# Peptides against a protein of PDB entry 6D0Y: the designs that were tried, part 150

Target 1, 225 residues: chain A of PDB entry 6D0Y
Amino acid sequence: ETEDHLESLICKVGEKSACSLESNLEGLAGVLEADLPNYKSKILRLLCTVARLLPEKLTIYTTLVGLLNARNYNFGGEFVEAMIRQLKESLKANNYNEAVYLVRFLSDLVNCHVIAAPSMVAMFENFVSVTQEEDVPQVRRDWYVYAFLSSLPWVGKELYEKKDAEMDRIFANTESYLKRRQKTHVPMLQVWTADKPHPQEEYLDCLWAQIQKLKKDRWQERHIL

## One batch from the design tools (peptide; made by RFdiffusion4, then SolubleMPNN)

Design b2_p23_6_s4 (from b2_p23_6, 10 letters changed)
Fold by OpenDDE base, seed 1:
Order: C-alpha cells, then sequence, then structure tokens
Structure b2_p23_6_s4 (fold): chain B 225 residues (1-225), chain A 23 residues (1-23)
C-alpha cells in the first residue's frame, strides 16, 4: 500500500459497501498490520488523527484499533500512548472539548479490549478526586466531573460489570459534590434520547439525572449525540 | 451507541497509568 492509499482507506472506512462493516474493519486491520513494517509511523499518525478529528466515527475507529491491537499488541500500546500524549496536550492547551472527546474515545477502547477496565476506573477515581482540591476554581472541579459523567454512556456498563464497588464509590463522591457545589444556571445538556421531556436545570445536575436514568435502564441508550 | 463485534485479543487489555493526565 502507498502512503496516500493508506490514508484513503483509513479515512473512508465505514462508508457504504457490499460487505459488512465488521468485515471491512477486519480487512483493513489486516492491511494495516501487513504495512506496519514499512509505514508504522504514518499509520500511527493517521489513526491518531482520525480518532481525534472524526467524532462521528468514534466507534468505528475504536473497533479498528481493537482489531489491530488483537493482531499487533505492541502497536496497540503505542497507539494508546500516543492518545494519552494527545490528551495531555489538549489539556495543556486548554482545549477541553477535544480533551473530553479523547476521554470518551479512551473509554470506548475499554469495550474494544484495548484498555483494561481497572485502569479506566482508576482514571475516573482521579478525575472525581479533583473535586476535593482546595483553592481551585469550581470550573476545574466541574469539568472533571463532566468528563467522567459524559464518558459513562460509552463505558459505564463495562465498568459496573467489572468494578461495581469502586464505581459506586465514585458515584457517591460525585453525588456528594453535586449537592454541595455552587449552582450555575447554564443550558441543559441533552445528549441522549429520553422518553420523557426534561425540565430545564443546571447542566451538571441534568447530566447527573441522565446518567442515573441510564444506569437505571441498565446502560441501554437509544441515542447518543 | 453502536456496538460492533470484535475479535478476542490474544493478550489481556493494556494496564494504563493515567496519573499524569490531570493538570
Amino acid sequence: as target 1 above (225 residues)
Amino acid sequence: MLKLPLKRPQAKPLEVDFSGIIT
């Protein structure tokens, strides 16, 4: 494969074809694996780029990475390391929208058997622990709670299945924080389809309610934004 | 969200240390 051709294959995966998406992804994973000896750096960069810039294909690319990781475990590790570096860079650059998306992407990699569930639980424990920091802006505390809660649609089911006690503790700490934090009246977040309309409320309270509903519904969602 | 079938990996999922992420 040429470098340009690899770019085309990676960027266009998931488009309509005669074959199933799974078959296409497995095929692409095989192509990429075969070309790693010649194009590892390029493939790594391309995967990181599409993982970062194409949120509409999040599950497609996490699946691709999962399949590729199954073929080449070392490369999977390099990819995860690259994504972690990107997350750090996003946070340092105050690009919090990209950062939260990267957290969601990493979360879905748990479902793809790339990242261990306990590692993700530990990350979320660290996120929620920020709520205990003193002499910091509330917006910092709120963001890490937001990053945690907004990632649960992608990984909450898996984490509760494997680490229910730890997750319950994180939830309890989150709930405690939400009760004691200063309320700000910002637009409601509605990233999931609900059967009943939601009243307008503070965005983190609204998100919390949505996550509680999702948990009650056994993490079955009808629509995710 | 869309859940896609995946091949079972040969090795266990990667244990990742995220301790350096929080700024």
Scores: peptide ipSAE 0.502, ipTM 0.862, DockQ to the pose 0.435
Fold by OpenDDE base, seed 4:
Structure b2_p23_6_s4 (fold): chain B 225 residues (1-225), chain A 23 residues (1-23)
Amino acid sequence: as target 1 above (225 residues)
Amino acid sequence: MLKLPLKRPQAKPLEVDFSGIIT
């Protein structure tokens, strides 16, 4: 494969095809594996790029990475390391939108058996620990809680299956923080649903409620968060 | 959320040290 062709293959995966997505991903993983000796750096960069810039294909690329990791464990590690570096850079640059997406991406890599569940639990423990930091803006605390909670749709089930006690602790700490944090007051505003109207909730409280429901539903998605 | 089948991992999932991410 040529470098340009690899780019095309990677960027177009998941698009309409006569073959199943699964077959295409497996095929692409095979192609990429075969070309790693010649194009490792390029492939790594491409995967990092699409992982970062194509959020609509999150599960496609996490799956691809999972498949590739199964073929080449070292490359999977290098990819994860690159993504972590990117996350660090995003945070340093205060690019929180990119950062939260990268957290979600990394979270889904747990589902893809690329990243160990305990490692992700530790990361989330660290995130929630930010709520205990003194002399920092609440927005900082809120963001890390947001990053944690908003990633749970992608990894909550796996983490609770493997680290339920630790996750419960994180949840308890999160709940405690949410109870004591300053909340945006939204008086007299309601969200209307097909079923019944309800008061408008502060975004983090709303997310918390959604995640609690998701947890209650044993992480079976019945609603888009 | 879309879940796709994966090949069985050939190795243990990567243990990652996420320390230092928080800025």
Scores: peptide ipSAE 0.505, ipTM 0.864, DockQ to the pose 0.437
Fold by OpenDDE base, seed 2:
Structure b2_p23_6_s4 (fold): chain B 225 residues (1-225), chain A 23 residues (1-23)
Amino acid sequence: as target 1 above (225 residues)
Amino acid sequence: MLKLPLKRPQAKPLEVDFSGIIT
């Protein structure tokens, strides 16, 4: 494969095909594995790029990485390391939108057996521990909670299956924080609808409620939240 | 967000140290 062809294959995966998406991903993983000796660096860069820039294909690329990791464990490790570096860079640059997406991506890699569940739990423990920091802006605390909660639709099931006690502790700490944090409500800007005659919830409270519902439903999403 | 019902691979997952991510 040429570098340009590899780019095309990686970028176009998930598009309409005569074959199933799963079969296409397995095929692509095989192609990429075969080309690693010649194009490892390029493949790594491409995967990192699409993982970062194409959020609509999150599960496609996490699955691809999982398949590739199963074929080449070392490359899987290099990819994870690259993604972690990217996350660190995004946080340092205060690019919180990119950062939260990267957290979600890493979270879904747990489902793909790329990242161990305990490692992800530890990451979330660290995130929620930020709520205990003193003399920091609430926006910092809120963001790490947001990053945690917003990732649970992807990984909550797996984490509770393997680390239920630890996850419950994280949830308890999160709930405690959400109860005591300052809420920014602007009554004048509240939107009321006929279908939902309730005041608009603060975004973290709303997310928390959604996650609690998801947990109650055993992490089976029934509708787009 | 709805996840795609994709086939998940089987492999030994990496133990990852996420220390140092928090700025």
Scores: peptide ipSAE 0.502, ipTM 0.858, DockQ to the pose 0.522
Fold by OpenDDE base, seed 3:
Order: sequence, then C-alpha cells, then structure tokens
Structure b2_p23_6_s4 (fold): chain B 225 residues (1-225), chain A 23 residues (1-23)
Amino acid sequence: as target 1 above (225 residues)
Amino acid sequence: MLKLPLKRPQAKPLEVDFSGIIT
C-alpha cells in the first residue's frame, strides 16, 4: 500500500458499503497489520489524526484499534503511547477541545480491551483531584471535571462494573466540588448533548444531571450520543 | 455512543500510567 492509499482507507472506513462495518473493520485491520513493517509511523500518525479530528467516528476507530491491537499487541501499545503524548501536547497548548476528544477516545479504548479499566480510573482520579488544587483558576478545575464527566457515556459502565468503590469516591468528590464552585459560563465548554435539554442550567450542572441520570439508568443510553 | 462488534483481544489490556498528563 502507498501512504496515500492508507490514508484513504483509514479516512473512509465506516462509509456506506455492501459489506458489514465489522467485516470492513476486520479487513482494514488486516491490511494495516500487513503494512506495519513498511508504514508503521505513517499508520500511527494517521490513526492519531483521525482519532482527534473525526469525533463522529470515535467508536469506529476505537474498534479498529481494538482489532489491530488483537493482531499486533505491540503496535497497540505504541498507539496508546502516541495518543498519550498527543493528549499531553494538547493540554500544554491549551487545546482543550482536542484534549477532551482524546480523553473520550482513550476512554472508549477501555471498552475495546486496549486499556485497562484501573488505569482509566486512576486517570479520572487525577483529573478530579485538580479540583482540590489551591490557588488555581476555576476554569482549570472545571475543565478536568468536564473531561471526566463527558467521557463517562463511553466508559462509565465498564468502570463501575470493575471499580465501583473507586468510581463512587470520584463521584462524591465531583459532587462536592460542583456544590461549592461558582457558577460561571465558560465558552470553551458545553453540554455534550446536541439537544441541550437543560439550557437554563449551568453547563457543568447540566452535564452532571445527565450523567447522574445515565448512571441511574445503569449506563443504558436511550439516545445515541 | 455506538458500540461496534469487537473480537476478543489476544492479550490483556494495557496498564497505562497517565500521571504525567495534567499540566
């Protein structure tokens, strides 16, 4: 495969086809695996790029990574490392929109059995711990809570099934913070749902209510996000 | 979220250290 051809294959996966999406993803995983000896760096870069730039295909690409990881475990590890580096870079550059998509992507990789659930719990513990930092802007605290909460639709079920006690502690800390924080509007943050059922509510309070409902419903979504 | 079919991986999920992410 040429580099341009690989780009086309990766970018177009999930589009209308005569074959099932599962079949297409398995096929693509096989193609990518076969091309790793010649195009590993390119494939890594392409997958990272589509992961952060095409949020509408998040679950398609996490599934692809999961399938590829099953074929080549070492590459799966390298991909995760690359994504972590990208997340760090995004945060350093204050690119919070990119960062939150990367967090969601990493979260869904737990469902794809690429990343261990305890590792993700630890990440969220660290995120929520930012709320306890002294002499920092509330915007910083709010964003990390947002990143945590907005990722739960993708991974909350799995995390509660495996680490319920730890998740409860994180939720308690989150709730405590939300009760004591000043309610302000942050333009770079918004509710994850397009419908915005509670426009009168502050964005984090609205998100919190949505997540609590999702949790109450045992993480079963009535509407696909 | 749209969950897609996924075959069981051959290896265990990766343990990841996220400690260096927060700026």
Scores: peptide ipSAE 0.503, ipTM 0.867, DockQ to the pose 0.445

Design b2_p23_7_s1
Fold by OpenDDE base, seed 1:
Structure b2_p23_7_s1 (fold): chain B 225 residues (1-225), chain A 23 residues (1-23)
Amino acid sequence: as target 1 above (225 residues)
Amino acid sequence: DELEKKRKEEEEEREELLKELEE
């Protein structure tokens, strides 16, 4: 395969086909594996790029990486390393939107057997521990909590199945932080009724409530969060 | 056995990478 052809294949995966998506991904994984000896660096860069820039295809590319990881475990590791490096760069640049998406991507890689559940738990422990650090702006602390909570729809089930005690501790710490943090009154789109404005929950409180419900429902999603 | 050993080592490496994120 030429480099240009590889780019096309990777970028266009998930488009309408006579075959199932799973079949197409398996086929693509085979093609990519075969080309690793000649184009490893290019393939790695391409996968990192699409993983970062195409959030609408998150599950497609996590699945693809999972398949590749199964075929070439070392390559899977290189991919994880590259993604973590990108996450670090995003955090340094205060690019919260990119960073949170990368966390979600990494979270879904747990389901694809690329990252072990205990490793992800450890990462989230580190995230929530930021809430206890001194001289950290609240916006930063809030972001780590947001990154954690907003990733749980993808990985919460697996983490609780494997590390329930540790997850409970993380939840307890999160709840404690949410209770003591300063709530930001954002003039949210105030739904004006004839009598009084409806009370709106702060965004983290709202997310927390949603995640608590999800947890109660044994991580079975009934709606899109 | 050898493959399993390699995978274990790689898993440990990935774990360490994730732990280093906050540094």
Scores: peptide ipSAE 0.282, ipTM 0.845, DockQ to the pose 0.014
Fold by OpenDDE base, seed 2:
Structure b2_p23_7_s1 (fold): chain B 225 residues (1-225), chain A 23 residues (1-23)
Amino acid sequence: as target 1 above (225 residues)
Amino acid sequence: DELEKKRKEEEEEREELLKELEE
């Protein structure tokens, strides 16, 4: 395969096909594995790029990486390393939108057996621990809480199945922080349900309420967050 | 056995990378 052809295959995966998505991904994983000896760097770069720039295909590319990881475990590690490096760079550059998506991507990699559940729990413990640091602005502390909570729709079920006690501790710390933080009033941030409207709340309070409901529903989504 | 050992080492490396994110 040429480099250009590889790019096309990676970018177009998930499009309409006579075969199942899983079958297509398995086939693509085989092609990519075969080309790693000659195009590892290019393939790695392409995967990082599409993972970062195509959020609508998050589960497609996490699945692809999962398949590649099963074929070549070291390559899976190199991909994780590259994504973490990108996350660090995003955080240093205060690119919070990219950073939060990368956290979600990494979270879904747990479901694809690329990242172990305990490792993800440890990462979230570190995120929530930032709320205890007084030498950082609240906006940054708030972001870590947001990144944690907003990733739970992808990985919350798995983490509670494997590490329920640790997750409960993280939740307790999160709740404590949300109660004591300074709140900023933002108009038009309101959640509506079919039964009754919710009062206007600060964005993290709204997210917290949604995640609490999701948890209560055993992580089965009944609405779009 | 060797494959399992290598995989375990790689998993530990990935875990360490995630732990060092805030450093």
Scores: peptide ipSAE 0.285, ipTM 0.844, DockQ to the pose 0.014
Fold by OpenDDE base, seed 3:
Structure b2_p23_7_s1 (fold): chain B 225 residues (1-225), chain A 23 residues (1-23)
Amino acid sequence: as target 1 above (225 residues)
Amino acid sequence: DELEKKRKEEEEEREELLKELEE
């Protein structure tokens, strides 16, 4: 395969085909594996790019990476390293939208056997530990909590199955932070109806409530979070 | 096996990468 052809194959995976998506992904993983000796760097760059820029294909590319990781485990490691590096860059640049998506992507890689559940738990422990640092702006602390909570729909079930005690600790710390954090804009965010005005719930409190319900429902999603 | 050992080492490396994210 040429570099241009590889780009086309990677970018177009998941499009309408006579074969199942799983079959197409398996085939592509085989093609990419065969071309790694000659085009490893290009393939790595392409996968990182589509993983970052095509959020609508998150599960497609996490699955592809999972299949490729199973074929070439070292390459899977290089991919994870590249994604973590990108996450660090996004955080340094205060690009919170890209950063949170990358966290979700990494989270789903746990389901694809690319990242071990204990490693992801450790990462989330580090995220929530930021809430205990007083020299960090609240907006930054809030983001780490948001990144953690908003990723749980993708990986919460797996993490609790493997590391329930550690996850409970993270949840306890999260709850503690949410109770004590400052909520200055809550009074300004009110929903007014003809019958009764009520304050809109703060976004992290709302997310927390949704995640608590999801947990209670054994991580079976019943609505769009 | 040597293959299993190498895989374990790689897994540990990935774990370290994730732990060092906040550094």
Scores: peptide ipSAE 0.282, ipTM 0.843, DockQ to the pose 0.014
Fold by OpenDDE base, seed 5:
Structure b2_p23_7_s1 (fold): chain B 225 residues (1-225), chain A 23 residues (1-23)
Amino acid sequence: as target 1 above (225 residues)
Amino acid sequence: DELEKKRKEEEEEREELLKELEE
């Protein structure tokens, strides 16, 4: 495979095909594995790029990385490292939109057996611990809580199955922070029925309520959050 | 198993990377 062809294959995976997505991903993983000896750096960069720039294909590329990780575990590690570097860069640049997506991407990598559940729990513990730091602006503290909560639809079930006690502690700390933080009314993507009027609620409080409901429903999503 | 040892080490490295995100 040529470099240009690899780029095309990676960027176009998941598009309409006569074969199943799963079969296409397996095929692509095989192609990429075979070309790693010659194009590892290029493949790594391409995967990081599409992971960052194509949020609509999050699960496609996490799955692909999972397959590659199974074939070449070292490469999987290099990918994780690259993604974490990108996350750090995004945070440093105050690019919160990119950063939160990268957190979600990393979260879904747990389901793809690329990142261990305990590792992700540790990451979220660190996120929520920021809420206890007074030298950090509230906007930053709020972001870490948002990043944590907004990632749970992807990985909450797995984390609670593996580390329920630790997750409960994270939830307790999150709840405590949400109760004491300065409130700012921001609209949330939520449908309210006209039959029962509801007062305006702060966006993190809304998200918290949704996640609590998701948890109560045993992490089975009934609607898009 | 040597392969399992290597995988365990790699897993630990990934864990450390995630723990150091805020550093």
Scores: peptide ipSAE 0.281, ipTM 0.843, DockQ to the pose 0.015

Design b2_p23_7_s2
Fold by OpenDDE base, seed 4:
Structure b2_p23_7_s2 (fold): chain B 225 residues (1-225), chain A 23 residues (1-23)
Amino acid sequence: as target 1 above (225 residues)
Amino acid sequence: SELEKLKKKEEEERKKLLEELKQ
């Protein structure tokens, strides 16, 4: 495959096809694996790029990476490393939107057997530990909690299945932080439904409530968060 | 197997990378 063709294949995967997505991904993984000897760096860069820039295809590309990782485990590692590096760069640049998405992407890689569940738990332990850091802005603490919570729709089920005790500890620490954190004082707004008015919640509290419900529902999503 | 050992090592490396992410 030429570099241009590889780019086309990678960018267009998941688009309408006569074949199943799974079949297409398996086929593409085979093509990419075969071309790794000649185009590893290019393929790696392409995958990192689409992973970052095409959030609508998150599960497609995590699955693809999962397939590639199964074929070439070292390549999977290089991809993870590249994504982590990108995440670090995003954080350094205060690009929190990209950063949180990358955390979600990494989280979904657990489902694709690219990142082990214990490793992700360790990462989230590290994230939530930021809430205990001294002399750091609350925005930093809030972001890491947000990154953790907002990733759970993608990985919470797997993490609780594998590391329930550790996850419970992380949740307890998160809850404790949310109770004690400072909240911006704003006029109370309410959203009225046909039945009862609902108070407008602060974004982290709202997310926390959503995640608590998701957890209660055994990580079966009733709605897209 | 040796392959399993290599995978385990790589897994630990990935774990380490993730653990050090906030730094």
Scores: peptide ipSAE 0.407, ipTM 0.879, DockQ to the pose 0.015
Fold by OpenDDE base, seed 2:
Structure b2_p23_7_s2 (fold): chain B 225 residues (1-225), chain A 23 residues (1-23)
Amino acid sequence: as target 1 above (225 residues)
Amino acid sequence: SELEKLKKKEEEERKKLLEELKQ
């Protein structure tokens, strides 16, 4: 395969096809594996790019990476490293929207057997531990909690199946933080009536409630969070 | 097996990378 063709294949995977998505992904994984000796760097870069820029295809690309990881475990590691590096760069650049998405992507890689559940739990433990940091802006604490909670729709089921006790501890710490944090008032989250505007629930509290409901529903989503 | 050892080592590296994200 040429580099241009690889780009096309990677970018177009999951689009309309006569074959099943799984079949297409398996086929692509085979093609990419075969081309790793010649185009590893390019393939790695392409995968990182589409993973970062095409959030609508998150599960497609995590699955693809999972298949590649199964074929070439070292390559899977290089991909994880690259994604983590990108996440660090996003955080340094204060690109929190990209960062949270990358956390979500990494979270879904647990389902694809690229990242072990205990490793992800450890990451989230570290995230929530930020709530205990002193002399830091609350925005930092809030973001890590948000990153954790917002990723649970993708990985919460797996993590609770494998590490329920640890997850419960993380949840307890999260809940404790949410109770003691300073809430922000966001005017745009107000429902205006003719006489009295009523603020909606603060975004982290709202997300927490949604995640609690999701957990109660055994991580079966009935609506998009 | 050697393969299992390699996978375990790689998994530990992935774990370390993830643990260092908040820093």
Scores: peptide ipSAE 0.409, ipTM 0.878, DockQ to the pose 0.014
Fold by OpenDDE base, seed 5:
Structure b2_p23_7_s2 (fold): chain B 225 residues (1-225), chain A 23 residues (1-23)
Amino acid sequence: as target 1 above (225 residues)
Amino acid sequence: SELEKLKKKEEEERKKLLEELKQ
């Protein structure tokens, strides 16, 4: 297939078809594998591009990468490396929205057997360890906690099934940080009672509560976070 | 097997890359 054809196939996967999504992805994985000898670099770039620019198709492309990784494990590794490079570039450019999405993407790759659960746990341990860094802005600490918590809807179940003790430690450290961190107060969002005002929860506190609920629900999502 | 060893090596490489993300 031509390079233009490959681009079309990759960009349009998951669109309405008479076949199941899984069948389409398996077929595409086969096509891409066959063309790796000639178009590896192009395919790699295309996959990184759609992974970054089409967040609505996150699970589609993680699944596709999972299938490709199963066919060509080395290519899967090159993809992971490329995504990590992109994540580092996003962080360097202060594009935190892209960065957090890429963390979520990498997290879902655990479910697709591209990244091992222990590797992801180690990454999150490293993220949460930022809360203990000295002489760093709170925004840095908050972002890594946010990136961790925001990714758990995609990978929390798998990580707790395989590394429950380590995850509990990470949760304990996260909770401790959230309790002691400085909060941004918005008085206008407070519900006032006669004696004790009840402020609106800060964004990380809200997310923490949502993740705790998700954990309590055995990681079965009942609402969009 | 040799294949398993190669996969293990690559897995460790992926792990290392992920551990370095905060840098």
Scores: peptide ipSAE 0.407, ipTM 0.878, DockQ to the pose 0.014
Fold by OpenDDE base, seed 3:
Structure b2_p23_7_s2 (fold): chain B 225 residues (1-225), chain A 23 residues (1-23)
Amino acid sequence: as target 1 above (225 residues)
Amino acid sequence: SELEKLKKKEEEERKKLLEELKQ
């Protein structure tokens, strides 16, 4: 395959086909594996690019990487390293929306057997430990908690199945932080639809409540968070 | 097996990368 053809194949995977998505992904993984000796760097860059820029295809590309990792485990490691570098760059550039998405992508790689559950738990332990840092902006503490909670719809089930005790500790630490943090005072535009409307909940408290509900529902999502 | 040992080593490297992410 030529480099241009590889780009086309990677970008178009998951589009309309007579074959199943699973079959197409397996076929593409085979093609990419065969071309790694000649085009490893290009394939790596392409996969990182589509993983970052096409969030609508998140599960397609995590699955593809999972298949490639099974065929070439070292390549899977190089991909993870590249994604972590990109995440660091996003944080340095203050691109927090991209950063949280990349954390979510990495989280879903656990389901695809690219990242081990204990490794992801260790990462989230490290994230939540930021809440204990002294003399740092609260926005830093809040973001790492947000990144953790926002990723749980994709990986919470797997992490609790494998590391329930450690996850419970992380949850306890998160809850403790949320109770003691300062809440932002924001003007509210209230459209009164009820005689006794609930006060508008702070965004992290709201997310926490949603995640608690998701956990209670055994990680079966009923709505998009 | 040697392959299993290599995979275990690689998994440990991935873990280290993730643990150092906030730095």
Scores: peptide ipSAE 0.409, ipTM 0.878, DockQ to the pose 0.014

